# Peptides against a protein of PDB entry 4QMF, part 87

Target 1, 175 residues: chain A of PDB entry 4QMF
Amino acid sequence: ESSFMTLFPKYRESYLKTIWNDVTRALDKHNIACVLDLVEGSMTVKTTRKTYDPAIILKARDLIKLLARSVPFPQAVKILQDDMACDVIKIGNFVTNKERFVKRRQRLVGPNGNTLKALELLTKCYILVQGNTVSAMGPFKGLKEVRRVVEDCMKNIHPIYHIKELMIKRELAKR

## One batch from the design tools (peptide; made by RFdiffusion4, then SolubleMPNN)

Design b2_p19_7_s4 (from b2_p19_7, 5 letters changed)
Fold by OpenDDE base, seed 1:
Structure b2_p19_7_s4 (fold): chain B 175 residues (1-175), chain A 19 residues (1-19)
Amino acid sequence: as target 1 above (175 residues)
Amino acid sequence: SDEELLKQAIKELEEELKE
C-alpha cells in the first residue's frame, strides 16, 4: 500500500472543501482513497486493496499537488489521463529581491496574459503562475520547454525570445 | 518592439490552431 500527502495554504481551504466530493468520485474510479484534513491543512491519497493500476497513485499524488497550488479541479483532474504529465516549478528562490522577483514573474504573464498564452500555445501546455510556483500540465516535451522558459525568465532572459525561437522551430517542423 | 512581436506571434498562432 502507498500513500502521499500534500499540505495546502489556508486560503485554499474553502475551494477544496467545495470540490472534494468531485475529487473523491474521480479517484474512486481507480479505487484510490483520499482524505481532506482541514485541521492539518492537508490532502492525502492512498491505494486500496482494490487498486488495479499501481501507477495511478502517482497521478493521484500529482492531482493533490496541483490542487494545493491553486490549479482548478476541472483542469487538475486531467492529470489522471495517461497522456498528461505535470510539473510544479519553484520560482521563489531565483531572486532574493522581492521587487525583482515580482517584475520577472510578471514578465512571464505579460500584458493581458498574452505572453503566457503564447507559451501555452507553443508548448501545448496549461500554465498557471501562482505565488512562488508555476504549475504546468501537458506533454512531457512541452513541459521541458515550459520549465526552460520559466527558469530562464527568473534568470532575466525575456520569454519573448524563447517564444520566437519556439515559433521558428514549429515552422521548421511543418516542412 | 517586443510588444509588437508578441502580438503578431499570438495572432499567427491562434489562426493556425483554428484550422
Scores: peptide ipSAE 0.091, ipTM 0.737, DockQ to the pose 0.062
Fold by OpenDDE base, seed 2:
Structure b2_p19_7_s4 (fold): chain B 175 residues (1-175), chain A 19 residues (1-19)
Amino acid sequence: as target 1 above (175 residues)
Amino acid sequence: SDEELLKQAIKELEEELKE
């Protein structure tokens, strides 16, 4: 049997408590057991003797990882779908200056969230910028593009550069 | 359309960079 555990920050506790029954129900469909430990501040998923698909435990692992990083359950649970992948991009260590970090992180969102929306459309991904991580869900190709844009942004390359590039590629692909 | 939205977004972003 396989088991995976992830810690979650204290500020997520209330939300996780409210949706844990839904998590349990979703995982029960795949015969994956789960535990929410409020004392430790952890989520655990594990296979059971009834688990049919051995690969589903990895998706369950990803589910709790996404939930720990503030992805809402209705979105996070989509990770259990076969065609859905995810990535949690750590952005907190690219710069040491807090103000610079905040500014660069904000560039990912952009005015009125338009930068993020554009990136989501171009990559066909869901993207959540929260804290020291960017969580993304979507096709593998799109996820690779998201990671590139996100990391470069934290390296002081404005996302607009990549967005323009992606738009050009998109137009070329239509021809 | 999404394409129109993207074009508009880019335009806005470009304007922001000029400021």
Scores: peptide ipSAE 0.169, ipTM 0.799, DockQ to the pose 0.679; fails the geometry check
Fold by OpenDDE base, seed 3:
Structure b2_p19_7_s4 (fold): chain B 175 residues (1-175), chain A 19 residues (1-19)
Amino acid sequence: as target 1 above (175 residues)
Amino acid sequence: SDEELLKQAIKELEEELKE
């Protein structure tokens, strides 16, 4: 039997308590057990003797990882679908200067969230920028593109250049 | 449409870069 545990920040506790019954029900369909430990501040998922798909535990692991990084449950639970993948991109270690970090992180979102929305559309991914991480969900190809754009942004390459490239590729594919 | 939204977003972002 396999088990995975993830820690979550204190500010996420109230929300996780609210939706934990929904998490339990979603995982019960796959005979995956789960535990919310409010003292430690952790979530645990584990297989049981009734688990019929051993691969689902990895998706359960991803689910709690996403929830720990502020992804809402209605979106995060989609990770249990066969065709859905995810990535949690650490962005906090690219820049030591806090002000510079904040500026570059903000570029991922852009004015009125237009940069993020454009990136989501072009990659067919869900993207959430929160704290020191960017969480993404979608097809593998899209996730690869998201990671490239996000990391390059933190390296001071503006996302617009990648967005333009993706837009051109999209237009060419329509021909 | 998604295409219209993308074009608008790109236009706005390009303008931002020129500033």
Scores: peptide ipSAE 0.192, ipTM 0.812, DockQ to the pose 0.684
Fold by OpenDDE base, seed 5:
Structure b2_p19_7_s4 (fold): chain B 175 residues (1-175), chain A 19 residues (1-19)
Amino acid sequence: as target 1 above (175 residues)
Amino acid sequence: SDEELLKQAIKELEEELKE
């Protein structure tokens, strides 16, 4: 039997309570058990004797990880699909100055969210910037690109440079 | 189209860098 647990912040509690029945139903299809502990502020997923695919527990682990980082359930549950991967990128430790951190994080989003939208389209990923983390879901190749752009952004390399490069590569691939 | 949206986004970002 395998089990994984993740903690979630207090501000996420109300939402998790509202969608937990949906989480349970989604995991039941794979015979994965789950528990929401409101006292501890944790989510747990477990294999059962009826779990057929042993690898699905890892996807369940990723599901609760994504939910803890504010990814909405309709998006997070897609992680259970075979072709879907995810990454949670910690961005809070790249710079010590709070103001600098906020500015660089905002650059990742850009005006009207256009920077983030462009990055999502080019990498074919879903990307959520929240707090001290960036959560991404998509193909493995795309996730690698997202992590590079995100980390470089926090290192004071503006995302526009990567976006331009990705655009060029995309155009070349169409030929 | 996505292509047009991307081009517009890049244009806006380039303008932001000039400020």
Scores: peptide ipSAE 0.166, ipTM 0.797, DockQ to the pose 0.711

Design b2_p19_8_s1 (from b2_p19_8, 8 letters changed)
Fold by OpenDDE base, seed 1:
Structure b2_p19_8_s1 (fold): chain B 175 residues (1-175), chain A 19 residues (1-19)
Amino acid sequence: as target 1 above (175 residues)
Amino acid sequence: EEKLDKELDELSREILEES
């Protein structure tokens, strides 16, 4: 039997409490048990004797990881699908200067989130920028592209170069 | 950099419009 636990910040507590019945129901379909600990501020997922697919526990682990980082449940629960992968990219350690960090993070998002939305379309991923992390969900190939753009942006490589490259790749794929 | 930011936003909006 396997068990995984993740901590979540206090500001996430109210939301998690609200959707936890939905989490439980989703995991019950796979015979995965789950626990929300409001005192510790943690979520736990566990296999049971009835768990059929041993790999589903890893997806359950990813589910609670995504939820802890502000991904909404209707999106996060898609991680339980076989063809869906995720990545949590830590961006807080690339720059020590707070102002520089904020600027680069904002550049990734763009005005009205346009840059991020464009990147989502090009990579066929869902992307959420929250605090010191970027959460992404989608195909492995798309996730690899997202991580490259995100990390390079934090390294002061402007996203425009990657966006243009992805656009070219998309056009070539249509031929 | 500001020039690139503006260009990126324009390009992003174009991508979104095509979708």
Scores: peptide ipSAE 0.728, ipTM 0.966, DockQ to the pose 0.979
Fold by OpenDDE base, seed 2:
Structure b2_p19_8_s1 (fold): chain B 175 residues (1-175), chain A 19 residues (1-19)
Amino acid sequence: as target 1 above (175 residues)
Amino acid sequence: EEKLDKELDELSREILEES
């Protein structure tokens, strides 16, 4: 049997408690067991003797990883779908200056979240910027594009260059 | 950079409106 555990920050506790029954139900469909440990602040997923698909445990691992990073359950649970992949991009280590970090992170989001929404459309991904991580869900190709834009933004490469590039690629694909 | 920020926002809105 296989087991995976992830820690979650304290501020997620109340939410995780609220949705844990839904998590359990979703994983039960795949005969994956799960445990929410409020003392340790951890989530665990585990295969059972009834687990049929051995690969589903990896998706369950990703599920709890996403939940730990503030992805809401209705979105995170989509990771259990076969065609859905995810990525958790750590952005906190690119810049030591807090103000610079905040500015670059905000640039990625843009006014009213327009930049982020545009990037979501261009890459066909869901993207959540929270704290020191960016969580993304979608097709593998799109995820690679998201990571590039996100990391480059933290490296002070303006997102506009990538957005324009993605737009061009999209237009070419329509032809 | 501020100029680029403005351009990016305009471009982003354009993308959103076309969707």
Scores: peptide ipSAE 0.728, ipTM 0.966, DockQ to the pose 0.984
Fold by OpenDDE base, seed 5:
Structure b2_p19_8_s1 (fold): chain B 175 residues (1-175), chain A 19 residues (1-19)
Amino acid sequence: as target 1 above (175 residues)
Amino acid sequence: EEKLDKELDELSREILEES
């Protein structure tokens, strides 16, 4: 039997309490047990003797990881699908200066979130920028592209270069 | 950098409009 635990920040507690029955129901379909510990501030998923697919525990691990990083349940639960992958990109340690960090993070999002939405379309991914992490869900190739754009942005490589590159690739794929 | 930010936003909006 396998078990995975993740900690979540205090500000997520209220939300997680409201959706935990839905989490339990979703995981019950796969005979994965789960526990929400409000004292410790943790989520745990475990295989049971009735778990048919042992690999599903890894997706359950990813589910609670996504939930801990503010991904809403209706989106996060999609990780249980076979064709869906995810990535949680830590962006908080690329820049020591807080103002520089905020500026680069905002550049990734763009005015009205336009840059992020464009990146989502180009990569066919869901992307959420929250705090010191970027959570992404989608096809593996798209996730690799997202990570590259995100990390490069934090390294002061302007996203426009990647957006242009992705646009060219998209146009070539239509031919 | 400021110029690139504006250009990026314009390009992003174009992508969104085409979708």
Scores: peptide ipSAE 0.723, ipTM 0.965, DockQ to the pose 0.983
Fold by OpenDDE base, seed 3:
Structure b2_p19_8_s1 (fold): chain B 175 residues (1-175), chain A 19 residues (1-19)
Amino acid sequence: as target 1 above (175 residues)
Amino acid sequence: EEKLDKELDELSREILEES
């Protein structure tokens, strides 16, 4: 049997409590057991004797990881689909200066979230910027593109260059 | 950088409008 555990920040506790029954039901379909520990502030997923596909535990691991990083359940649960992948990008260690960090993170989001929404469309990914992490869900190719844009942005490479490149690629794909 | 920020926002809005 395989087991994975992830810690979550205190501010997520109330939400996780609210949706945990839904998490349980979703994982029950795959015979994956799960536990929400409010004292420790952790989520655990575990295979059972009835688990048919042993690989599903890895997706369950990703599910709780996404939930811990503020991804809402209706989106996070999609990770259980075969064609869906995810990535959690740590962005807090690229810049020492706090103001510079905030500025670069905001640049990734853009006014009214326009930049982020555009990036989502271009990569066919879901993207959530929260705290010191960026969570993304989608096709593998799209995820690689997202990580590149995100990390480069934190390294002070302006996202516009990547956006233009992605636009060209997607336009060519329509032909 | 401010110039690029403006251009990026304009470009982003164009992408959103085309979708």
Scores: peptide ipSAE 0.725, ipTM 0.965, DockQ to the pose 0.945

Design b2_p19_8_s2 (from b2_p19_8, 7 letters changed)
Fold by OpenDDE base, seed 3:
Structure b2_p19_8_s2 (fold): chain B 175 residues (1-175), chain A 19 residues (1-19)
Amino acid sequence: as target 1 above (175 residues)
Amino acid sequence: EEELDKELDELSKKILKES
């Protein structure tokens, strides 16, 4: 039997408490057990004797990882689908200067979130920028593209170059 | 950089509009 645990920040506790019954219900369908530990501030998922698909535990691991990084449950739970993958990109270690970090992170999001929404459409991914991480969900190809754009942005490579490239690729795919 | 920021926003809006 396999088990995975993830820690979550204190500010996420109230939300996780609210949706934990939904998490339990979703995982019960796959006979995956789960535990929310409010003292430790952790979530745990584990296989049971009734777990039919052993690979589902990895998706459950990803689910709690996404939830810990502020992805809302209705979106995060989609990770349990076979065709859905995810990535949690740590962006806090690329820049030491706080103001520079904030600027680059904001550039990724753009005015009114337009840049992020555009990137979501181009990559067919869901993307959430929160704190020092970017969470993404979608097809593997799209996730690879998201990580490239995100990390390059934090390295001071302007997202416009990648956006233009993705636009061209999309136009070519329409033919 | 500001120029690129503006251009990026315009492109983003275009993408959103066409989708």
Scores: peptide ipSAE 0.734, ipTM 0.967, DockQ to the pose 0.983
Fold by OpenDDE base, seed 1:
Structure b2_p19_8_s2 (fold): chain B 175 residues (1-175), chain A 19 residues (1-19)
Amino acid sequence: as target 1 above (175 residues)
Amino acid sequence: EEELDKELDELSKKILKES
């Protein structure tokens, strides 16, 4: 038997309470048990004696990790699909200066979120910037591209260079 | 860098429009 636990911030509690029945239902299909602990502020997933696929517990682990980082349930639950992977990129440690951090994070998002949306299209990923983390879901290749752009942006490499590169790659793939 | 920011936004809008 395997189990995984993830802590979540207090501001996430109300939302998690509202969707937890849906989480339970989604995991029940795979015979994965789950627990929401409002006192500790944690989510737990566990295999059961009826769990058929041993790998699904790792996807369940990823599900609660994504939920803890503010990914909405309708998106996060897609992680249970075989063709879906995810990545949680920690961005808070690249810059010690708060103003510089905010500036670089905002550059990644862009006006009205346009830069982030463009990056999503180019990588075929879902991307959410929240606090000190960037959550991404999609194909493995796309996730690697997202992480590169995100980390480089926090290292003061402007996203425009990567966006242009990805555009070229997309055009070449159409031929 | 501000110039690059503006260029990136325009490029992003183009990508969004073509999708």
Scores: peptide ipSAE 0.735, ipTM 0.967, DockQ to the pose 0.980
Fold by OpenDDE base, seed 5:
Parts: C-alpha cells; sequence; structure tokens
Structure b2_p19_8_s2 (fold): chain B 175 residues (1-175), chain A 19 residues (1-19)
C-alpha cells in the first residue's frame, strides 16, 4: 500500500472543505482513498486493495499538491488524465527583497493577466501564480518552457525574450 | 524596463487576439 500526504495553508481550508466530496468521488473511480484532516491541515491519498493501476497514486499525489497551492478543483482534477502533467514552481526564494519579488511576479502576470494568458497559449499549459508558487498543468514540453520563463523572470530576465522565442517556434511548427 | 513592459503587453495582446 502506498500513501502520500500534503499540508495546506489555513486560508485554503474553507474551499477544500466545500470540494472534498468531489475529490473523494473522483478518486473513488480509481479505488484511491483520501482523507482531509482539518486539525493538522493535511490531505492524504492512499492505494487500496482494489486499486488496479499502481501508477494512479502518483497522480493522486499531484492532485492534492495542486489543491494545496490554490488550483481550483475543476482544473486540478484533470491531472488524473493520462496525458496531463503538472509542476509546482517555488518562486519565493529567488530574491530577498520583497518589493523586487512583487515587481517580478507582477511582470510575469502582466497587465490584466495578458502576459500569463499569452504564455499559457504558447505553451498549451494552465498557469496559476499564487503567493510564493506558480502551479502549471499541461504537456511535459510546455511545462519545461513555463518553468524556464518563470524562473528567469525571477532572476530578472525579462519575459519578452522568451515570449518572442516561443512565438517564432510556434510559427515554424505551422510549416 | 518600462519600455520592455509595454512591448510585452502589446505582444501579449496580439497573441491573445490571434488565438
Amino acid sequence: as target 1 above (175 residues)
Amino acid sequence: EEELDKELDELSKKILKES
């Protein structure tokens, strides 16, 4: 039997309570058990004797990881699909100055979220910037591109250079 | 930086429009 646990911040508790029945239902289809511990502030997923695919527990692990980082359930549950991967990028440790951190994080998002939306389209990923993490879901190739752009942005490399590169690659792929 | 920010926003809008 395999088990994975993740902690979640207090501000996420109310939401997780409201969707936990949906989480349970989604995992039941794969005979994966789950537990929400409100005292500890944790989510746990476990294989059962009826679990057919041993690899599904890893996707369940990713599901609770995404939920802990504010990804909404309708999006996070897509991780259970075979062709979907995810990445949680920690961005809070690249700079020590809070003001610089906020500025670089905002640059990644852009006015009205346009930069982030453009990056999502170019990489075919879902991307959520929340707190000290960036959560992404999509194809493995796209995820690698997202991580590069995100980390470079926090290292003060302007996203425009990567966006231009991705645009060129997209145009070439159409030929 | 501000100039690059403006260029990036315009480029982003273009990408969104073409999608």
Scores: peptide ipSAE 0.732, ipTM 0.967, DockQ to the pose 0.984
Fold by OpenDDE base, seed 2:
Structure b2_p19_8_s2 (fold): chain B 175 residues (1-175), chain A 19 residues (1-19)
Amino acid sequence: as target 1 above (175 residues)
Amino acid sequence: EEELDKELDELSKKILKES
């Protein structure tokens, strides 16, 4: 396909309005057109006659997906780089109890966000926990690790086990 | 679990400090 659309929650509207010119400019460099529909609450990206790289439309799709999930533009736009991948991990359906969900989500973040920051360093990823999703950007290997930690955390597997494992792997890689 | 939480935080701080 040459066109992709994503819906965004109402609370993102104001922000998206403020950065949309920047989105347009970034995509224009790749001859990708984009539309922000405030009535529908959607973002659309599409190829044009001048689009050279057919694969860039998929990255544009990922861009609007990330933006819809509260990733700031300066970070999200990095998805257009060849060496950058992303993942949006849905965490809302692992538990039915709201309090349990909140606790497990908070455990992933940790006090002052230390756990999340540590995980970012270990995986060489950017990670944002927002609502019912975790957005991650980075190398495929790191993204796989992030997804494992995130999902397991929501399944009540304490992140410490994975953090220790990642630390060991990091040390081994230095040798 | 609370003990693990504390341990994780300490470990996280260590990782951050070494970065």
Scores: peptide ipSAE 0.736, ipTM 0.967, DockQ to the pose 0.948

Design b2_p19_8_s3 (from b2_p19_8, 6 letters changed)
Fold by OpenDDE base, seed 2:
Structure b2_p19_8_s3 (fold): chain B 175 residues (1-175), chain A 19 residues (1-19)
Amino acid sequence: as target 1 above (175 residues)
Amino acid sequence: EEKLDEELDKLSKEILEES
């Protein structure tokens, strides 16, 4: 396909309005057109006659997906780089109890966000926990590790086990 | 679990300090 659309929650509207010119400019460099529909609450990206790289539309799709999930533009726009991948991990369906969900989500973040920051360093990824999703950007290997830690955390597997494992792997890689 | 949380926080801080 040459066109992709994503819906965004109402609370993102104000922000998206403020950065949409920047989105347009970034995509224009790749001859990708974009539309922000405030009535529907959607973002659309599409190829044009001048689009050279057919694969860039998929990255544009990922861009609007990330923006819809509260990733700031300066970070989200990095998805247009060839060496950058992303993942949006849905975490809202692992538990039905709201309090349990909140606790497990908070455990992933940790005090002052230290756990999340540590995980970012270990995986060489950017990670944002927002609402019912975790957005991650980075190398495929790191993204796979992030998804594992995130999902297991929501399944009540304490992140410390994975963090220790990642630390060991990192040390081994240095040798 | 609280103990593990505390240990994780300590470990996380160590990782951050090494960076």
Scores: peptide ipSAE 0.718, ipTM 0.963, DockQ to the pose 0.978
Fold by OpenDDE base, seed 1:
Structure b2_p19_8_s3 (fold): chain B 175 residues (1-175), chain A 19 residues (1-19)
Amino acid sequence: as target 1 above (175 residues)
Amino acid sequence: EEKLDEELDKLSKEILEES
């Protein structure tokens, strides 16, 4: 038997309470048990004696990790699909200066989120920037590209260079 | 850098329009 636990911030409590029945239902299909602990502020997933696929527990682990980082349930639950992977990129440690951090994070998002949306299209990923983390879901190749752009942006490498590169790659793939 | 920000926004909008 395997189990995984993830802590979540207090501001996520109300949302998690509202969707937890849906989480339970989604995991029940795979015979994965789950617990929401409102006192500790944690989510737990665990295999049962009826769990058929041992690998699904790792996807369940990723599900609660994504939910803890503010990914909405309708998106996060897609992690249970075989062709879907995810990544949670910690961006808070690249810059010690708060103003510089905010500036670089905002550059990644862009006006009206346009830069982030463009990056999503180019990488075929879902991307959410929240606090000190960037959550991404999609194909493994796309996730690698997202992490590179995100981390480089926090290292003061402007996203435009990567966006242009990805555009070229996309055009070449159409031929 | 501000010039690059503006160019990036323009490019991003183009990508979004193509989709």
Scores: peptide ipSAE 0.718, ipTM 0.963, DockQ to the pose 0.980
Fold by OpenDDE base, seed 3:
Structure b2_p19_8_s3 (fold): chain B 175 residues (1-175), chain A 19 residues (1-19)
Amino acid sequence: as target 1 above (175 residues)
Amino acid sequence: EEKLDEELDKLSKEILEES
């Protein structure tokens, strides 16, 4: 039997309490057990004797990881689907200067979130920028592209270059 | 950089409108 645990920040506790029954129900369909520990501030998922697909535990691991990083449940639960992958990109260690960090993070999001939404469309991914992490969900190819754009942005490579490249690729795919 | 930011926003809006 396999088990995975993730810690979550205190500010996420109230939300997780609210949706935990839904988490339990979703995982029960796959005979995966789960535990929310409010004292430790952790979520745990584990296989049971009735778990049919052993690979589903890895998706359950990803589910709690996404939830810990502020992805809402209706989106995060999609990770249990076979065709859905995810990535949690740590962006807080690329820049030591706080102001520079904030500026680059904001550049990734763009005015009214337009840049992020555009990137989502181009990569066919869901993307959430929260704190020192970027969470993404979607096809593997798209996730690879997202990580490249995100990390390069934090390295002071402007997203416009990648966006233009992705646009060209999309146009070529329409033919 | 500011110029690129403006261009990116414009381009982003175009992408959103085409979808």
Scores: peptide ipSAE 0.716, ipTM 0.963, DockQ to the pose 0.981
Fold by OpenDDE base, seed 5:
Structure b2_p19_8_s3 (fold): chain B 175 residues (1-175), chain A 19 residues (1-19)
Amino acid sequence: as target 1 above (175 residues)
Amino acid sequence: EEKLDEELDKLSKEILEES
């Protein structure tokens, strides 16, 4: 039997309580058990004797990881699909100055979220910037591109250079 | 930096509009 646990911040508790029945139902289809511990502030997923695919537990692990980082359930649950991967990028440790951190994080998002939305389209990923993390879901190739742009942005490399590069690559891929 | 920010926003809007 395999088990994975993740902690979640207090501000996420109310939401997780409201969607936990949906989480349970989604995982039941794969015979994966789950537990929400409100005292500890944790989510746990476990294989059962009836779990057919042993690899699904890893996707369940990713599901609770995404939920802990504020990804909404309707999006996070897509991780259970075979072709979907995810990445949680920690961005809070690239700079020590809070003001610089906020500025670079905002640059990644852009006015009205336009930069982030453009990056989502170019990489075919879902991207959520929340707190000290960026959560992404999509194809593995796209995820690698997202991580590069995100980390470079925090290292003070302007996203425009990567966006232009991705645009060129997209055009070249069109037949 | 401000110039690049403006250019990026314009480019982003273009990408969104083409989709």
Scores: peptide ipSAE 0.714, ipTM 0.962, DockQ to the pose 0.980

